Peptides against a protein of PDB entry 5VVV. Designs and how they scored, part 48

Target 1, 276 residues: chain A of PDB entry 5VVV
Amino acid sequence: FLCGVVEGFYGRPWVMEQRKELFRRLQKWELNTYLYAPKDDYKHRMFWREMYSVEEAEQLMTLISAAREYEIEFIYAISPGLDITFSNPKEVSTLKRKLDQVSQFGCRSFALLFDDIDHNMCAADKEVFSSFAHAQVSITNEIYQYLGEPETFLFCPTEYCGTFCYPNVSQSPYLRTVGEKLLPGIEVLWTGPKVVSKEIPVESIEEVSKIIKRAPVIWDNIHANDYDQKRLFLGPYKGRSTELIPRLKGVLTNPNCEFEANYVAIHTLATWYKSN
Target 2, 276 residues: chain A of PDB entry 5VVV as posed
Amino acid sequence: FLCGVVEGFYGRPWVMEQRKELFRRLQKWELNTYLYAPKDDYKHRMFWREMYSVEEAEQLMTLISAAREYEIEFIYAISPGLDITFSNPKEVSTLKRKLDQVSQFGCRSFALLFDNIDHNMCAADKEVFSSFAHAQVSITNEIYQYLGEPETFLFCPTEYCGTFCYPNVSQSPYLRTVGEKLLPGIEVLWTGPKVVSKEIPVESIEEVSKIIKRAPVIWDNIHANDYDQKRLFLGPYKGRSTELIPRLKGVLTNPNCEFEANYVAIHTLATWYKSN

## One batch from the design tools (peptide; made by RFdiffusion4, then SolubleMPNN)

Design b1_p12_6_s1 (from b1_p12_6, 6 letters changed)
Fold by OpenDDE base, seed 5:
Structure b1_p12_6_s1 (fold): chain B 276 residues (1-276), chain A 12 residues (1-12)
Amino acid sequence: as target 1 above (276 residues)
Amino acid sequence: VDVDEAYAALRK
């Protein structure tokens, strides 16, 4: 069971010292996972093709080493979906080289994120792939196999919550293709019925699990505040029955952008996780 | 604010 934090918000990323403090807190609270997915890290999303500099490499190696020191699984995410051409073997090779670099930093767990992108394929991809889901699954499976089938590999679908599913969760052709064609060792990220789900009913997890043919990892936006810079979410982790735990592969909270605001959010997630 | 619309706006 993956339980911890995703740094997955829009806005100023956490500094390396905050991330190390996070790992110390995660260990103390018997949480086990950190997903590196900061949207405004240029080499994560906007400039995903760009290799890390020597200085950035040293920082990432230090961060990954710190995660290991605190027994936290460090998952490196990349979001190539803004401008990748899935059918172009040069793009696939560029993605492979980027993940090879991160593997050299000592990273062993990875994620491909296709959240927050347009549902339209380019003309070249339409000639090769039957749908956008087929294109995403093809590259994800290829990368997963290329990396030697890592123990932890995550996929974030473009339809990552109930409200983004067309026509709905149980009838989505996109999620059906993901469930049928994504290799079984790849985990699927999900935010619940909404992007920010006040509640995640057990029945909603049973519904999505059926179509994706696996238990999801919850990307939990309950404490996310990137959408409203005037608000801090300081309340406890709630609206999730402990009956979800045996029906999930994990829960990763995407909390407030302000690192200092997240004590209650993360601590109460840990209490929730240990209560089952 | 519909949070789903707010995230759709952060994507533009």
Scores: peptide ipSAE 0.162, ipTM 0.834, DockQ to the pose 0.653
Fold by OpenDDE base, seed 4:
Structure b1_p12_6_s1 (fold): chain B 276 residues (1-276), chain A 12 residues (1-12)
Amino acid sequence: as target 1 above (276 residues)
Amino acid sequence: VDVDEAYAALRK
């Protein structure tokens, strides 16, 4: 069971010292996972093709080493979906080289994120792939196999919540393709019925699990404030039955952008996780 | 504000 934090918000990423403090807190609270997915890290998303500099490499190596010191699984995410051509072998090779670099930093767990992108393929991809889901699954499976089938590999679908599913969760051709074609060792991220789910009913997890053919990892936006940085979400982790725990592969909270605001959010997630 | 629409706006 993956339980911890995803740094998955838009806005100013956390500094390395905040991330190290996070790992210390996660260990203390018996949480086990950090997903590196800061949307405004330019080499994560907008410039995903760009290799890390020597200085950036040293920082990431230090961060990954700190995660290991605190027994926290460090998952490196990349979001190539803004401008990748899935059918272009050069793009696939570029993605491979980027993840090879991160593997050299001592990273062993990875994620491919296709959240917050347009549903349209380019003309070249339409000639090769039957659908957008087929293109995403193809590259995800290829990268997963290329990396030697790492113990933890995550996929974030473009339809990552109930409200983004067309026509709905149980009938989505996109999620059906993901469920049928994504290799079984790859985990699927999900935010619940909504992007920010006030509640995640058990029945909603049973519904998505059936179509994706696996238990999801919850990317939990309950404390996310990147959509309204004038608000801080200081309340407890709530609206999730402990009956979800045996039906999930994990829960990763995507909390407030303000690192200092997240004590209650993360601590109460830990209490929830231990209460099963 | 529909939060789902707000996230859809962050895609731009």
Scores: peptide ipSAE 0.170, ipTM 0.835, DockQ to the pose 0.735
Fold by OpenDDE base, seed 3:
Structure b1_p12_6_s1 (fold): chain B 276 residues (1-276), chain A 12 residues (1-12)
Amino acid sequence: as target 1 above (276 residues)
Amino acid sequence: VDVDEAYAALRK
C-alpha cells in the first residue's frame, strides 16, 4: 500500500530541504511514499525533453538518496503530454533517455502523467493510434518495459476523476482502453468523483476499479490549494472510509503549496491509514 | 468556484 505525499500542485515547487524534511516526517508517521510531480518544475512538464544539468543531477541524486535514508519510496513523475507526438520514435527515445538519466540517479520508481492535457491527438498520431487512450497506453507500456518493469510504475489518466469521464466512469471508452491495454503491473492514479473530492465513496472506487481492472492509487486533492492561493486547507483528512484501504493500491495526498501548512494534512492521513 | 473548472483553467 503506497501512502504518503504527491508534490503535484501548480505553483512554486518545494525546495530540496523541504522535501528532505518531508521524508523525515513521512518516516516518523510510518508513511512510505513521495511522488515527485511538481507541475511548474520545468524539466518535469514544459521542458520534459531536456536532460538535467550536472547541478540539477547532483540535487536529484541527493534527494533520492535522502528518500532512501528515510525508507521513503521516491517516485519520479514526468508529464510529457502537453506536446509529445506519441507516434514519433524520436519523442519516445527522448523520453527513454530522460528516464535513463533519472534511473542513473538511483531512482527505481516512475510515473507517466497525462493529466491536465487536451484529449486531441495530432494528425500523425491519429494515423497510428485508434484513440488518445491507445497512444498513451502504448508509450506507457513501452516505457515500463524499457525500464525493466519497475516494482512501482504509475500512470495518471487524462480522465483522472469521475467528472472528467465521458460519458461517465463505467462507460468511458478511454478508461476501458486503459483497463484493457495498460500492462497489469502499472498502477493507475485517480482523484475520486471530482478533481477535489470532498468524499470518496467505496462504491465509486468499486466502479473505477472495475473499468481499469485494478485497484487505483488515490491522488488526493482534499488539501490542494493551488487553484485558490487565498485558501489554506488546515482541516483533517476526512470523507474517506477506512473501508477504502483494502480496495486501493495507495493514497498520496497532494497538499497545500505552502509546505509549512501541511502538518495536519499529512499527520491525519497517517492516522487514517493506521486506523485500519 | 467549481474546483474542477479551476483545474481546467490551470490547463490553459
Scores: peptide ipSAE 0.181, ipTM 0.837, DockQ to the pose 0.732
Fold by OpenDDE base, seed 1:
Structure b1_p12_6_s1 (fold): chain B 276 residues (1-276), chain A 12 residues (1-12)
Amino acid sequence: as target 1 above (276 residues)
Amino acid sequence: VDVDEAYAALRK
């Protein structure tokens, strides 16, 4: 069971010292996972093709080493979906080289994120792939196999919550293709019925699990504030029955942008997890 | 503000 934090918000990324403090807290609270997915990290999303500099490489190696020191699984995410051409072998090779570089930093766990992108393929991809889901699954499977089938590999769908599913969760052709064609060793991220789910009912997890043919990892936006930085979410982790735990592969909370605001959010997630 | 619309706006 993956349990911890995803740094997955828009806005100023956390500094390396904050991430190291996070790992210390995660270990202390018996949490085990950190997903590196900061939207405004340029080489994560907007400039995903760009290799890390020597200085950036040293920082990432230090961060990954710190995660290992605290027995935290460091998952490196990349979000190529803004402008990748899935049918172009050069784009696929560029993505491979980027993940090879991160593997050299000592990273062993990875994620491909296709959240927050347009649902339309370019003309070149439409000639090769039957749908957007087929394009995403093709590249994800290829990258997963290229990396030697790492123990932890995550996929974030474009339809990552109930409200984004067309026509709905159980009938989505996109999620059906993901469930049928995504390799079984790849985990699927999900935010619940909404982007920010006040509640995640057990029945809603059973519905999505059926179509994706696996238990999801919850990307939990309950404490996310990137959509309204005038608000801080200081309340406890709630609206999730402990009956979800045996029906999930994990829970990763995407909390407030302000690192100092997240003590209650993360601590109460840990209490919830240990109550099973 | 619909939070789902707010995230859709952060994409642009």
Scores: peptide ipSAE 0.184, ipTM 0.839, DockQ to the pose 0.725

Design b1_p12_6_s2 (from b1_p12_6, 5 letters changed)
Fold by OpenDDE base, seed 1:
Structure b1_p12_6_s2 (fold): chain B 276 residues (1-276), chain A 12 residues (1-12)
Amino acid sequence: as target 1 above (276 residues)
Amino acid sequence: VDVDEAYASLRK
C-alpha cells in the first residue's frame, strides 16, 4: 500500500530542504511514499524533453538519497502530454533518455502523467492510434518495459476523476481502453468522483476499479489549494471510509502549496491509514 | 468557482 504525499500542485515547487523535512515527517508518521510531480517544475512538464544540468542532477541525486535515508519511496513523475507526438519515435526516445538520466540518479520508481491536457491528438497520431487512450497506453507500456518493469510505475489518465469521464465512469471508452491494454503491473492514479472530492464513496472506487481492472492509487486533492491560493485547507483528512484501504493500491495526498500548512493534512492521513 | 472547470481550463 502506497501512502504519503504527491507534490502535484500548480505554483511554486517546494525547495529541497522542505522535501527533506517532508521525508523526516513521513518516516516518523510511518508513511512510505513521495511522488515528485510539481506542475511548475519546468523539466517535469513544460520542458519535459530537456535533460537536467549538472547542478540540477546533483540536487536530484541528493534528494533521492535523502528519501532512501528515511525509507521513503521516491517516485519520479513526468508530464509529456502538453506537446508530445506519441507516434514519433524521436519523442519516445527523448522520453526514454530523460528517464534513463533520472534512473542514473538512483531513482527506481516512475510515473507518466496525462492529466490536465487537451483530449485531441495531432494529425500524425490520429493516423497511427485508434484513440487518445491507445496512444497513451502504447507509450506507457513501452516506457515501463524499457525501464525493466520497475516495482512501482504509475499512470495518471486524462479522465482522472468521475466528472472528466465521458459519458460516465462505467461507460468511458477511454478508461475501458486503459483497463484492457495498460500492462497489469502499472498502477492507475484517480482523484475520486471530482478533481477535489469532498467524499470518496466505496461504491465509486468499486465502479472505477471494475473498468480499469485494478485497484487505483488515490491522488487526493482534499487539501489542494492551487486553484484558490487565497484559501488554506487546515482541516483533517476526512470523507474517506477506512473501508477504502483494502480496495486501494494507495493514497497520496496533494496538499496546500504552502509547505508549512500541511502538518494536520499529512498527520491525519497517517492516523487514518493506521486505523485499519 | 467550479474547481473541476478551473482544472479543465489549465489544459493546453
Scores: peptide ipSAE 0.289, ipTM 0.870, DockQ to the pose 0.762
Fold by OpenDDE base, seed 3:
Structure b1_p12_6_s2 (fold): chain B 276 residues (1-276), chain A 12 residues (1-12)
Amino acid sequence: as target 1 above (276 residues)
Amino acid sequence: VDVDEAYASLRK
């Protein structure tokens, strides 16, 4: 069971010292996972093709080593979906080389994120793939196999919550293709009925699990504030029954952008997880 | 603010 934090917000990423302090807190609270997915880290999303510099490589190696020291699984995410051409072998090879570099830093766990992108394929991809889901699954499976089928590999769908599913969760052709074609060793991220789900009913997890043919990992936006930086969410982790735990592969909270605001968010997630 | 619309705006 993956339990911890995703740094998955828009806005200023956490500094390396904050991330190391996070790992110490995660270990202390018997949480086990950190997903590196900062949207405004240029080489994560906008410039996903660009290799890390020597200085950036040293920082990432140090961060990954710190996660290992605290027994935290470091998952490196990349979000190529803004401008990748899925049918172009050069794009696929560029993504492979980027993830090879991160593998050399000692990273063993990875994620491909296709959240917050347009549903439209380019003309070249439409000639090769039957749908956007087929294109995403094709590259995700290829990368997963290329990396030697790592123990933890995550996929974030473009339809990552109930409100983004067309026509709905149980009838989504996109999620059906993901469920049918995504390799079984790849985990699927999900935010619940909404982007920010006040509640995640058990029935809603049973519904999505049926179509994706696996238990999801919750990307939990309950404490996310990147959509309104004038708000801080200081309340406890709530609106999730502990009956979800046996029905999930994990829970990763995407908390407030302000690192110091997240004590209650992360601590109460840990209490929830241990109450099972 | 519909939060789902807010995230949909971050896609631009």
Scores: peptide ipSAE 0.240, ipTM 0.850, DockQ to the pose 0.815
Fold by OpenDDE base, seed 5:
Structure b1_p12_6_s2 (fold): chain B 276 residues (1-276), chain A 12 residues (1-12)
Amino acid sequence: as target 1 above (276 residues)
Amino acid sequence: VDVDEAYASLRK
């Protein structure tokens, strides 16, 4: 069971010292996972093709080493979906080289994120792939196999919550393709019925699990505040029955952008996780 | 604020 934090918000990323402090807190609270997915980290999303500099490499190696020191699984995410051409072998090779660089930093766990992108393929991809889901699954499976089938590999779908599913969760052709064709060793991220789900009913997890043919990892936006800079979410982790735990592969909270605001959010997630 | 619309607007 993956339990911890995803740094997955829009806005100023956490500094390396905050991330190290996070790992210390995660260990102390018997949480086990950190997903590196900061949307405004340039080489994560907008400039995903760009290799890390020597200085950036040293920082990432230090961060990955710190995660290992605290027995936290460090998952490196990349979001190529803004401008990748899935059918172009040069794009696939560029993605492989980027993940090879990160693997050399000592990273062993990875994620491909296709959240917050247009649902339309370019003309070249439409000639090769029957749908956007087929294109995403093809590259994800290829990368997963290329990396030697790492123990933890995550996929974030473009339809990552109930409200983004067309026409709905149980009838989505996109999620059906993901469920049928994504390799079984790849985990699927899900935010619940909404992007920010006040509640995640057990029935909603059973519904999505059926179509994706696996238990999801919850990307939990309950404490996310990147959509409203005037609000801090300081309340406890709530609206999730502990009956979800045996029906999930994990829970990763995407909390407030302000690192200092997240003590209650993360601590109460840990209490929730241990209560089962 | 419809949060789902807010995230849809962050899709650039």
Scores: peptide ipSAE 0.254, ipTM 0.856, DockQ to the pose 0.757
Fold by OpenDDE base, seed 4:
Structure b1_p12_6_s2 (fold): chain B 276 residues (1-276), chain A 12 residues (1-12)
Amino acid sequence: as target 1 above (276 residues)
Amino acid sequence: VDVDEAYASLRK
């Protein structure tokens, strides 16, 4: 069971010292996972093709080593979906080389994120792939196999919540393709019925699990404030029955952008997880 | 504010 934090918000990423403090807190609270997915990290999303500099490499190596010191699984995410051509072998090779570099930093766990992108394929991809889901699954499976089938590999679908599913969760051709074609060792991220789900009913998890053919990892936006940075979500982790725990592969909270605001959010997630 | 629409707008 993956339980911890995703740094998955838009806005100023956390500094390395905040991330190390996070790992210390996660260990203390018996949480086990950090997903590196800061949307405004240039080499994560907008410039995903760009290799890390020597200085950036040293920082990431230090961060990954710190995660290991605190027994926290460091998952490196990349979001190539803004401008990748899935059918272009050069793009696939570029993605491979980027993840090879991160593997050299001592990273062993990875994620491919296709959240917050347009649903339209380019003309070249339409000639090769039957659908957007087929293109995403193809590259995800290829990368997963290329990396030697890492113990933890995550996929974030473009339809990552109930409200983004067309026509709905149980009838989505996109999620059906993901469920049928994504290799079984790859985990699927999900935010619940909504992007920011006030509640995640058990029935909603059973519905998505059926179509994706696996238990999801919850990317939990309950404390996310990147959509309204004038608000801080200081309340407890709530609206999730503990009956979800045996039906999930994990829960990763995407909390407030302000690192200092997240004590209650993360601590109460830990309490929730241990109450099973 | 529909938060789902807000995130959909961050796709731009």
Scores: peptide ipSAE 0.262, ipTM 0.860, DockQ to the pose 0.831

Design b1_p12_6_s3 (from b1_p12_6, 6 letters changed)
Fold by OpenDDE base, seed 3:
Structure b1_p12_6_s3 (fold): chain B 276 residues (1-276), chain A 12 residues (1-12)
Amino acid sequence: as target 1 above (276 residues)
Amino acid sequence: VDVDKAYASLRK
């Protein structure tokens, strides 16, 4: 069971010292996972093709080593979906080389994120792939196999919550293709009925699990504030029954952008997880 | 704030 934090917000990424302090807190609270997915880290999303510099490589190696020291699984995410051409072998090879570099930093766990992108394929991809889901699954499976089928590999769908599913969760052709074609060793990220789900009912997890043919990992936006940085969410982790735990592969909270605001968010997630 | 619409606007 993956339990911890995703740094998955828009806005200023956490500094390396904040991330190391996070790992110490995660270990202390018997949480086990950190997903590196900062949207405004240029080489994560906008410039996903760009290799890390020597200085950036040293920082990432140090961060990954710190996660290992605290027994935290470091998952490196990349979000190529803004401008990748899925049918272009050069794009696929560029993504492979980027993830090879991160593998050399000692990273063993990875994620491909296709959240917050347009549903439209380019003309070249439409000639090769039957749908956007087929294109995403094709590259995700290829990368997963290329990396030697790592123990933890995550996929974030473009339809990552109930409100983004067309026509709905149980009838989504996109999620059906993901469930049918995504390799079984790849985990699927999900935010619940909404982007920010006040509640995640058990029935809603049973519904999505049926179509994706696996238990999801919750990307939990309950404490996310990147959509309104004038607000801080200081309340406890709530609106999730502990009956979800046996029905999930994990829970990763995407908390407030302000690192110091997240004590209650992360601590109460840990209490929830241990109450099972 | 319709949060779902807010994230849809961050797709730009």
Scores: peptide ipSAE 0.310, ipTM 0.874, DockQ to the pose 0.824
Fold by OpenDDE base, seed 1:
Structure b1_p12_6_s3 (fold): chain B 276 residues (1-276), chain A 12 residues (1-12)
Amino acid sequence: as target 1 above (276 residues)
Amino acid sequence: VDVDKAYASLRK
């Protein structure tokens, strides 16, 4: 069971010292996972093709080493979906080289994120792939196999919550393709009925699990504030029955952008997780 | 604020 934090918000990324402090807290609270997915890290999303510099490499190696020191699984995410051409072998090779570089930093766990992108393929991809889901699954499976089938590999769908599913969760052709074609060793991220789910009913997890043919990892936006940074979410982790735990592969909370605001959010997630 | 619409508007 993956339990911890995803740094997955829009806005200023956390600094390396905040991330190291997070790892200390995660270990202390018996949490085990950190997903590196900061939207405004340039080489994560907007400039995903760009290799890390020597200085950036040293920082990432130090961060990954710190995660290992605190027994925290460091998952490196990349979000190529803004401008990748899935049918172009040069794009696939560029993605491979980027993940090879991160693997050399000592990273062993990875994620491909296709959240918050346009649903339309370019003309070249439409000639090769039957749908957007087929294109995403093709590259994800290829990368997963290329990396030697790492122990933890995550996929974030474009339809990552109930409100983004067309026509709905159980009938989505996109999620059906993901469930049928995504290799079984790849985990699927999900935010619940909404982007920010006030509640995640057990029945809603049973519904999505059926179509994706696996238990999801919850990307939990309950404490996310990147959509309204005038607000801080300081309340406890709530609206999730402990009956979800045996029906999930994990829970990763995406909390407030302000690192210092997240003590209650993360601590109460840990209490919830240990209460099963 | 419709949060779902806010994230949907970040699509490119």
Scores: peptide ipSAE 0.342, ipTM 0.886, DockQ to the pose 0.735
Fold by OpenDDE base, seed 5:
Structure b1_p12_6_s3 (fold): chain B 276 residues (1-276), chain A 12 residues (1-12)
Amino acid sequence: as target 1 above (276 residues)
Amino acid sequence: VDVDKAYASLRK
């Protein structure tokens, strides 16, 4: 069971010292996972093709080493979906080289994120792939196999919550393709019925699990505040029955952008996780 | 704030 934090918000990323402090807190609270997915980290999303500099490499190696020191699984995410051409072998090779570099930093767990992108393929991809889901699954499976089938590999769908599913969760052709064709060793990220789900009913997890043919990892936006800079979410982790735990592969909270605001959010997630 | 619309607007 993956339990911890995703740094997955828009806005100023956490500094390396905050991330190390996070790992210390995660260990102390018997949480086990950190997903590196900061949307405004340039080489994560907007400039995903760009290799890390020597200085950036040293920082990432230090961060990955710190995660290992605290027994935290470090998952490196990349979001190529803004401008990748899935049918172009040069794009696939560029993605492989980027993940090879991160693997050299000592990273062993990875994620491909296709959240918050347009649902339309370019003309070249439409000639090769029957749908956007087929294109995403093809590259994800290829990368997963290329990396030697790492123990933890995550996929974030473009339809990552109930409200983004067309026409709905149980009838989505996109999620059906993901469920049927994504390799079984790849985990699927999900935010619940909404982007920010006040509640995640057990029935909603059973519904999505059926179509994706696996238990999801919850990307939990309950404490996310990147959509409203005037609000801090300081309340406890709630609106999730502990009956979800045996029906999930994990829970990763995407909390407030302000690192200092997240003590209650993360601590109460840990209490929730241990209560089962 | 309609959060779903807010994230939809962040799609580029």
Scores: peptide ipSAE 0.319, ipTM 0.878, DockQ to the pose 0.774
Fold by OpenDDE base, seed 4:
Structure b1_p12_6_s3 (fold): chain B 276 residues (1-276), chain A 12 residues (1-12)
Amino acid sequence: as target 1 above (276 residues)
Amino acid sequence: VDVDKAYASLRK
């Protein structure tokens, strides 16, 4: 069971010292996972093709080593979906080389994120792939196999919540393709019925699990404030029955952008997880 | 604020 934090918000990423402090807190609270997915990290999303500099490499190596010191699984995410051509072997090779570099930093766990992108393929991809889901699954499976089938590999769908599914969760051709074609060792991220789900009913997890053919990892936006940075979400982790725990592969909270605001959010997630 | 619409607008 993956339980911890995703740094998955838009806005100023956390500094390395905040991330190390996070790992210390996660260990202390018997949480086990950090997903590196800061949307405004240039080499994560907008410039995903760009290799890390020597200085950036040293920082990431230090961060990954710190995660290991605190027994926290460091998952490196990349979001190539803004401008990748899935059918272009050069793009696939570029993605491979980027993840090879991160593997050299001592990273062993990875994620491919296709959240918050257009549903339209380019003309070249339409000639090769039957659908957008087929293109995403193809590259995800290829990368997963290329990396030697890492123990933890995550996929974030473009339809990552109930409100983004067309026509709905149980009838989505996109999620059906993901469920049928994504390799079984790849985990699927999900935010619940909504992007920011006030509640995640058990029935909603059973519905998505059926179509994706696996238990999801919850990307939990309950404390996310990147959509309204004038608000801080200081309340407890709530609106999730503990009956979800045996039906999930994990829960990763995407909390407030302000690192200092997240004590209650993360601590109460830990309490929730241990109450099973 | 319809948060789902806010995130859907980030798909640009």
Scores: peptide ipSAE 0.319, ipTM 0.878, DockQ to the pose 0.791

